Peptides against a protein of PDB entry 6DSZ. Designs and how they scored, part 124

Target 1, 361 residues: chain A of PDB entry 6DSZ
Amino acid sequence: NYVVTAQKPTAVNGCVTGHFTSAEDLNLLIAKNTRLEIYVVTAEGLRPVKEVGMYGKIAVMELFRPKGESKDLLFILTAKYNACILEYKQSGESIDIITRAHGNVQDRIGRPSETGIIGIIDPECRMIGLRLYDGLFKVIPLDRDNKELKAFNIRLEELHVIDVKFLYGCQAPTICFVYQDPQGRHVKTYEVSLREKEFNKGPWKQENVEAEASMVIAVPEPFGGAIIIGQESITYHNGDKYLAIAPPIIKQSTIVCHNRVDPNGSRYLLGDMEGRLFMLLLEKEEQMDGTVTLKDLRVELLGETSIAECLTYLDNGVVFVGSRLGDSQLVKLNVDSNEQGSYVVAMETFTNLGPIVDMCV

## One batch from the design tools (peptide; made by RFdiffusion4, then SolubleMPNN)

Design b2_p16_1_s1 (from b2_p16_1, 5 letters changed)
Fold by OpenDDE base, seed 5:
Structure b2_p16_1_s1 (fold): chain B 361 residues (1-361), chain A 16 residues (1-16)
Amino acid sequence: as target 1 above (361 residues)
Amino acid sequence: MSNIFTEKTDLSEIFK
């Protein structure tokens, strides 16, 4: 009996940082196919706390904090459309991951989107949004007492959504999305009515964005709005202000992931297909009335890492680089560049043993 | 040895 010790998955397909184990603990959560790894970020490094097996490949993993919760909850959606909300509980030395709510959100009808599953959470924790199928936006209302995740669909006129996020600072839950039609790529916003189960007109739209616009970043207050990342350009729009940059350095390789560094949305990490790590900066202009407006956008090359599938800023300039194609890394961002002009130093490398060939023998 | 996880990095200095 050869016990083929099934190698644990090492390829990272998602990562998130937040306060899952407690209000005070900083956690790194890593999705590796069907496995969730939970770490505490400590002064000494990453401390493993728990590994959780999921009943399917993790497609969405997002932390969120509903009103009245002391710590973050975890939303997971699997590739088989099993949704759950998880809570961490510790009682002395006993650690439990509790399912607060669950449900299957698969539809009997619909074309699965070619760009895969997108899952987003409203910043005010009013709902979860899912783009699973072309021409449909699925809404899961967030209710504290509901153990069963119920969902409904809203029809999208835009059949080819590229990326979608919830905006910050909106009275109603508002999505911003990039979509493609025969005329090109465009950005549109919709308000989501939970009551009427329909879309209302959003605050703004931007027609004819860059043809390769691929990502939406929702920007927190005070700026608000969204950043649209393309192959050649980065644009900002908030309904009142539009700003675009086309730094030549980003044209060399496609930006594929991003992560917010500052809670106020002043800085973002960007990773490209060559493993280059950038900082996107939102330069502020303080008005005489105390309002903060966007003055400019700036992109700076920090250095090179493994090709990131996902990025997450931890603390103290430490970044986790989750890689699917290469080794995942902890890297340190330094104030001073090295002799090569890099601000990035590898701290730890996590060997990627490649795809688990699930040889079901 | 400076604990690399305890050293606060002011990243704002990189971009001044």
Scores: peptide ipSAE 0.050, ipTM 0.780, DockQ to the pose 0.644
Fold by OpenDDE base, seed 2:
Structure b2_p16_1_s1 (fold): chain B 361 residues (1-361), chain A 16 residues (1-16)
Amino acid sequence: as target 1 above (361 residues)
Amino acid sequence: MSNIFTEKTDLSEIFK
């Protein structure tokens, strides 16, 4: 009887930071297949708090804070379409993960999207949006008293959505998405009506973006709008202002992940398929009326890390590099470059043992 | 050159 001790998954497929354990704690949450690891970020490093087994591979993991909650809640969607909202609860030494709400959001009819599951949360916590199937956008209204996650579908005319986000600063929940049609890739916005369960016309659209436009970043106020990341270009649009850059340095490898550094959206980390780490900077211009507008976009190469599946800025220049293909890392961003011109120093490395080969014997 | 890190790094005592 070989007790094959099932090796715990080590490959990271998602990470988020926020205040999950308390209002004061800074947490790092790491998804490793079916496992959720919860850490507190401390002066001494990552302190493990709890490990949680999920009933399936984690496909979406997002922190959000509904109005009147003291700390963040965690939305998880599994690859089998099990959705839950989790709360951390500590009572003395007893630590519990409470399921506030749950549901299965699988449809009986629909083609699963080839680009996988996308889950997004409205910045004002009005709804969760899910792109699970081609031609459908699923909405989960967020209601505090509802223990059962109920969803409805809105038909999308755009069948091939590449990426989607909720925009900031919108009176109604508004999505911005990159989609592909026979003419190329485009950006469109829709307002989501919870009452009518339909899309209304969004504030803006941008036809014929870069052919390899792959990511949408929703930019918070005061800038608002979105950043569209391509293979060769980075573009900003907010309905009134358009700005595009094509820095040669990003053309060498595809940007695959991003993370916001500043709450106001002034800086973003970008990771590419070669493990290069960049800083995207939004330069401000203050207008005479006191409004802040985007002056320019700039990209700076910081250094090299493991190939990131996900990035999370923690604090004090510390970044968690979640890797699926290599070792995950904690890295420090330094003000001054080293002799090699790198601003990145590895602090800690987490060994990735690779995929668990289920040998069917 | 404005140091890309000199914006308000919240000087959290984290990793000091």
Scores: peptide ipSAE 0.024, ipTM 0.592, DockQ to the pose 0.061
Fold by OpenDDE base, seed 1:
Structure b2_p16_1_s1 (fold): chain B 361 residues (1-361), chain A 16 residues (1-16)
Amino acid sequence: as target 1 above (361 residues)
Amino acid sequence: MSNIFTEKTDLSEIFK
């Protein structure tokens, strides 16, 4: 009996940072197909804490902190539509990953969306939103006492959603999404009513955005609103203010991932299909009334990395570059550029052995 | 080993 030691997956398909193990610990969580790796970020580097096998390929992985929780919880959705909420518990040297809630959210009827599974969490932790199928938005209400994740669908008139996020600072849970129709791509918002299980009109919309608009970034307060990233343009909109830039440098390759650096949403990392790493900056203008408004958007090239599937800023200019196609990296962002004009230095490289073709025997 | 995780990088200076 040759125990073929199945090689552990090395391709990264998701990463998040937050406070999962404790309120004080900074964690890096990495999804590698069916495997979840949990690290503590320390002064000495990444310390491995736990590995968890999942009952399927991880499609969504998001940290969130409900009101009254001391640390973050982890939402996972698999490609087979198994959802769970996980909690880290440590009692002395004993480490347990506890399932607080679980459920299967598969529908019997629906066309799976071509852009894949999208999972989002309301910043106020009122609900989870899922775009699984065309013309449907699935809602999982977040209730602390419910061990069973129950979901309902809201019909979405927009059949071809490209990306969707929950907005910050909204009285009701509000989604912002890019969609495509025969006239082009557009941005729309909806309020989500848990009580009525329907959409209400959102605060704003923007018709006829860039034809290749592909990503929505929800911007936290004080700015609020959203950033829309296209092939040629980056646009900010919050209902009152609109600002667009078209930096020539982003036209060279498609931006495929992003991560917020600052809690206030003043800076974002952007990664493209060539492995270029950018910083997007939101320049502030302080008004006489003490309100902060967006003055301008700027994009700067930092350097080159492996082609990122996901990015996460850790701390002290350290970034984890999760790669599916290449080696994942820890990189340092420097204040000064090197001789080649790069602000990026590789600190550690994690060899990607390629896709483990699970030959289902 | 330089404690690369303790050195604060002011990323705002990269863009001055």
Scores: peptide ipSAE 0.035, ipTM 0.745, DockQ to the pose 0.707
Fold by OpenDDE base, seed 4:
Structure b2_p16_1_s1 (fold): chain B 361 residues (1-361), chain A 16 residues (1-16)
Amino acid sequence: as target 1 above (361 residues)
Amino acid sequence: MSNIFTEKTDLSEIFK
């Protein structure tokens, strides 16, 4: 009887930071295939709290805090379209991860999108949006009393959505997305009517963005709007202001992930396919009326890490670099560069043992 | 084990 001790997956395919265990705790949540690892971020490092086995590969993992929740809830969508909302509960020494709501969001009809599953949450926690299939946007209304996640589809005229986010500061839930048509790539916005189960015209659009525009970053207030990351350019648009930069340094390798550093969206970490870590900076201009506008965008090379599948800023300049292809890392950002011009110091490395082929023997 | 958070990095200074 060979007890094949199924080696635990080590490749990271998602990470998120928030307040999941309590309102006061800073947590790092790591998705490793079917496993969710929950850590508390402490002055001494990452303290493991719990590991949770999921009923499938985690495809989406997002923290969100509905109005009147004291701590964040966790939305998970699996590659098999099982959705759940999880809550951390502790009673004395007993730790439970409870399912607040669950559902299967698979459609019987639809072409799975080539760019994979996208899951997003409205910043005001009004809904979850899912791009699972071409030409469909699935909406899960967030209702506290519903243990069953119900979803409906809205038809998207744009069949080839590359990336999508909910915007901040919108009266109605508003998505911003990059899509491709025969004329190129474009950015469009839609308001999502929960009542009518339809899209309304969004506040802005930008036709003919960079041909390789691949990521949307929703920018919080006071800036609002979105950042569009391409192969050659980074653009900002909020409906009133457009700004684009084309720093030569980003042309060397494709940016593949991002994470917001500052709550106000002033800085973002960017990771590329070569493991280069960048800081994207939004320079502010304060108007006489107190309105903050974007003055400029700047990109700075911080250093090199493992190739990030996901990035998450923790605190105090510490970043978790979740890697699928290499070792995951905790890295420290420094104000001063080292002799090599790097602002990044590796603090801890988590060995990636490679793809666990689930050999069902 | 480097005390990950003992040195307060004023992140405000990282590329102001």
Scores: peptide ipSAE 0.031, ipTM 0.744, DockQ to the pose 0.780; fails the geometry check

Design b2_p16_1_s2 (from b2_p16_1 with Y4I T6S T8K T9V)
Fold by OpenDDE base, seed 2:
Structure b2_p16_1_s2 (fold): chain B 361 residues (1-361), chain A 16 residues (1-16)
Amino acid sequence: as target 1 above (361 residues)
Amino acid sequence: SSNIFSEKVDLSKIFE
């Protein structure tokens, strides 16, 4: 009986940063198929704290902090539609990952979306939204005492949602999404009524965006609104202001991931399919009345990394590059470019042994 | 031990 020691998965399919272990600790959480790795970001580097086996491939992994919580909670959804909310607890040397809530959110009826599972959390922690099936938006209300995750569906008229996010600064939870119809791709917003379990008209829409618009980034206040990333263009819209750029440099390869650098949404990392790392900058203009408006968008090439599946800015210019196709990396962003014009220096590389094809023999 | 995170990079200066 050859105990094939199942090699641990090395391909990264998700990463997030936040304060999961404590209010003060900065954590990096890495999803590798069914495995969750938890690190503390220290001056000396990434310190491993805990590894957690999940009952399925991690499809969604998001940190959030409900009102009254001292630290972040972790929402996980698996590819088999098992949802859980996890809490880190440490008592002396004993570390435990507690399931605060769980549930299966699979529907018996529905066509699984071809673009895969999308999971999002309202910035005010009122709900979790899930796009699992075409023509349905699933809502999980966030209630403090609910050990069983209950969900309901709202029907979407838009059958082909490409990406969706919750917006910031909205009185009611509001989603912004890119969808495709026979006429092209469009952006729309809906308010989500928990009480009536329906959509209300959102604050704005933009018909006929770029044909390859693929990503929505929700922008925090004071800017608000959303960034829509296409193949050729990056656009900003907040209902009142529209701005678009088409930098030639992004046309060479499709942007596939993003991560916010600044809490105020002034800078974002962008990664493309060739492993190029960009900084997207939102230039602000302060009005005489003290309002902040978007003046311009700028994109700068930082350098090259492994092809990112996910990006996470940590601290002090350090970025984790989670790669599915290549080696994951810790990279340092420098103020000054090297002789090749790169601002990126690799600090650590994590070998990817490739997908363990579980040959079910 | 090279303190990997000890050097504060003011990223604001990268694009000033």
Scores: peptide ipSAE 0.063, ipTM 0.802, DockQ to the pose 0.801
Fold by OpenDDE base, seed 5:
Structure b2_p16_1_s2 (fold): chain B 361 residues (1-361), chain A 16 residues (1-16)
Amino acid sequence: as target 1 above (361 residues)
Amino acid sequence: SSNIFSEKVDLSKIFE
């Protein structure tokens, strides 16, 4: 009887940072296929707290803090469209992961999108948005007392959505998305009406963005708006301000992931398909009236890491590099570059043993 | 909160 110890999945397909275990704890949550790993970030390093088995591959993993919650809740969507909201509860030494709400959000009718599942949460925690199928945007209203996740669909005229985010600082929940049509790629915004279950016209649009525009980053206040990342360009738009840069350094490899460093949205980590780590900087200009406007965008090469599937800034210059293709890493960002001009130092490496071949025994 | 690794890094200085 060869007990093939089923090797635990090591390839990382998602990571998030927040305050899940308590209001004070900084957590790193890592998705490895069907497994969720929960760590506390400590002065000594990552302390494992709990592993949770999910009934399916984790496709979406997002932390959010509804009004009145002292700590973050976790939204998970699986590749089989099982949705749940999880809460961490500790009572002495007893640790429980409580399902606050659950539901299956699969539709009987719809073409699954070729770019996969996108799940986003409104920054004000009014709703969850899901792009699961072409031509549909699924909305899950966030209500405090609902143990059952109810969803409805809004029809999207734009069939080929590339990426979508909720914007910050909007009176109504507002999505910003990149889509492709026969004329190219474009950016559009919609307000989401929970009452009418429809889209209203959003605050702005930008037609004919870069042909390879692939990612939307929602920028928090005071800047607001969104960053659109392409193969050759990075653009900012907030309805009033438009700014584009085309730094030659990003042209070499496609940027595939991003993470916000500063709560105010002044800096973002960018990872490309070659494992290069960049810092995107939003240079601010303070106006005489006290308003903050975007002066410029800057991109700087920090160094090289494993090819990131996901990035998350922890604290104190430490970044978790979640890798699907290589070893995941904890890296330190330094103020001074080394002799090679790198600001990145590997602190810890987590061996990726490759895809678990589910030998259905 | 000073909750991560022993060496404090001020990242604001990287691109001043």
Scores: peptide ipSAE 0.058, ipTM 0.788, DockQ to the pose 0.477
Fold by OpenDDE base, seed 4:
Structure b2_p16_1_s2 (fold): chain B 361 residues (1-361), chain A 16 residues (1-16)
Amino acid sequence: as target 1 above (361 residues)
Amino acid sequence: SSNIFSEKVDLSKIFE
């Protein structure tokens, strides 16, 4: 009996930070193929709490806190379209990961999108949005009492969505997305009506963005709006304010991931395909009435890391660099650069053993 | 065990 101890996957394909184990604990959750690893962030480092085997490769992993919950819940969608909402429960020494809701969100008809599965959660926890198939936006209403995740589709006229996010500070759930048509790439917004199960006109659109615009970042209040990241440019739009920068440094390699550093959306980490780590800064202008507007955008090179699949700011300048292609890292951001001009110091490295080819013998 | 979080970095100062 060769117990082929299936080597645990080491390649990271997702990470998220929040308060999953308790309201007070800061957690790092790491997706490694079918495995979910849960850590508590401590002064001493990452403390492993639980490992969970998922039924399928994790495609989406997002923390969210519905109104009246004391801690975050975890939404997971697998590559096989199994959706679940997980809750951490601890009773003394007993730790349970409870499935609060589950469902399969696969459609029988639809072309799987070439840009892969996108899952997003409304910041006000009204719904989950899924872009699984071209021309469809799937909505999962978030209801506390529903153990069965039910979804419906809204038709998207825009067939080639590149990225999509829910915006902050919207009366109705509002998505912002980059899409491609024969004329190029564009940004559009839609309000999502749960009642009517349709899109309404969103607050703004921006036609003819950069041809390689690939990512949307929803910016929280007070700024609001979205950042659109391309190959050559970074743009901000909130309906009233538009600002674009084209820092030459980002043209050298494609930005592939991002993570918000500040809760107010003043700073974001950006990672590119060469493992360069950037800080995107939103410079504020305070008006006499206390209104905060965007004054400028700035990008600064922090240093180099493993090629990030995902980035997660933890605390005290510590960033988890989740890597699929290389070793994942904990890195420290410093205020002062070293002699090489780097603000990044590697603290810990997690060896990536590469793709485990499950040879089904 | 190096307290990886022992040094408070005032991130507000990172590229003010």
Scores: peptide ipSAE 0.066, ipTM 0.804, DockQ to the pose 0.855; fails the geometry check
Fold by OpenDDE base, seed 3:
Structure b2_p16_1_s2 (fold): chain B 361 residues (1-361), chain A 16 residues (1-16)
Amino acid sequence: as target 1 above (361 residues)
Amino acid sequence: SSNIFSEKVDLSKIFE
């Protein structure tokens, strides 16, 4: 019996930063196919804490903190539609990953969406939203007492959703999404009624956005609203204010991932298909009444990294670059550019050995 | 041991 020690996956397909092991610990969680790696961010670097095998490829991995939780919980959805909510529990030297809730959210009928699985969590932790199939939005209500994740579907009239997020600062859970129809790509919002299990009219919409609009970023308060990333443009909309920029530098390569740097949503990292790392800045204007509005958007090229599948800002200018196509990296952002004009310095590189062909013999 | 996080980067200055 040759126990072929299956090579550990090295390609990163997701990463998240938060407080999963404790309220005080800063964690980096990395999804590598069926494996979840949990690190503590320390002054000395990444300390490995636990590796967890999942019963399927991780398709969604999101940290969230329900009201009354001292630390973040982890939502995972696999490519086979197994959903779970995980909690980290340590008792002395014993480390346990507890499944607080689980369920299978697969539908018997539906066309899997071409843009893949999208999973989002309401910022107020009222629900999880899933775009799994064309014309359906699946809702998982978040209830503390439910060990079984129950879901229901709401019909979407918009069949070709490109990306979707929950907005911040909404009385009811509100989604913002980019969709495509025969007339082009558009942005729309819906309120989600848990009671009626239907969509209500959202606060705003924007018809005829850029033809290649591909990503939605929900912006926290005080700005609120959303950023829409395209091939040629970056737009902001919050219902009251619309602002668009078209920096020539982003036309060279498609932006494929993003991560919020500041809790207030003033800065975002952007990664493109060439491994360029950008900072998106939201310039604020304080009004006489004390309201904060968006004055302008700015994009700055920071430097080059491995081609990011996912980005996550850790702390003190350190960014984890999760790569599927190349080596993952820890990089440092510097205030001053180097001799080559780069603000990015590689600190650590994690070799990607490529796709593990699971030869199921 | 290079304290990877010892240098406080004020990222606000990258864009001054």
Scores: peptide ipSAE 0.064, ipTM 0.797, DockQ to the pose 0.784

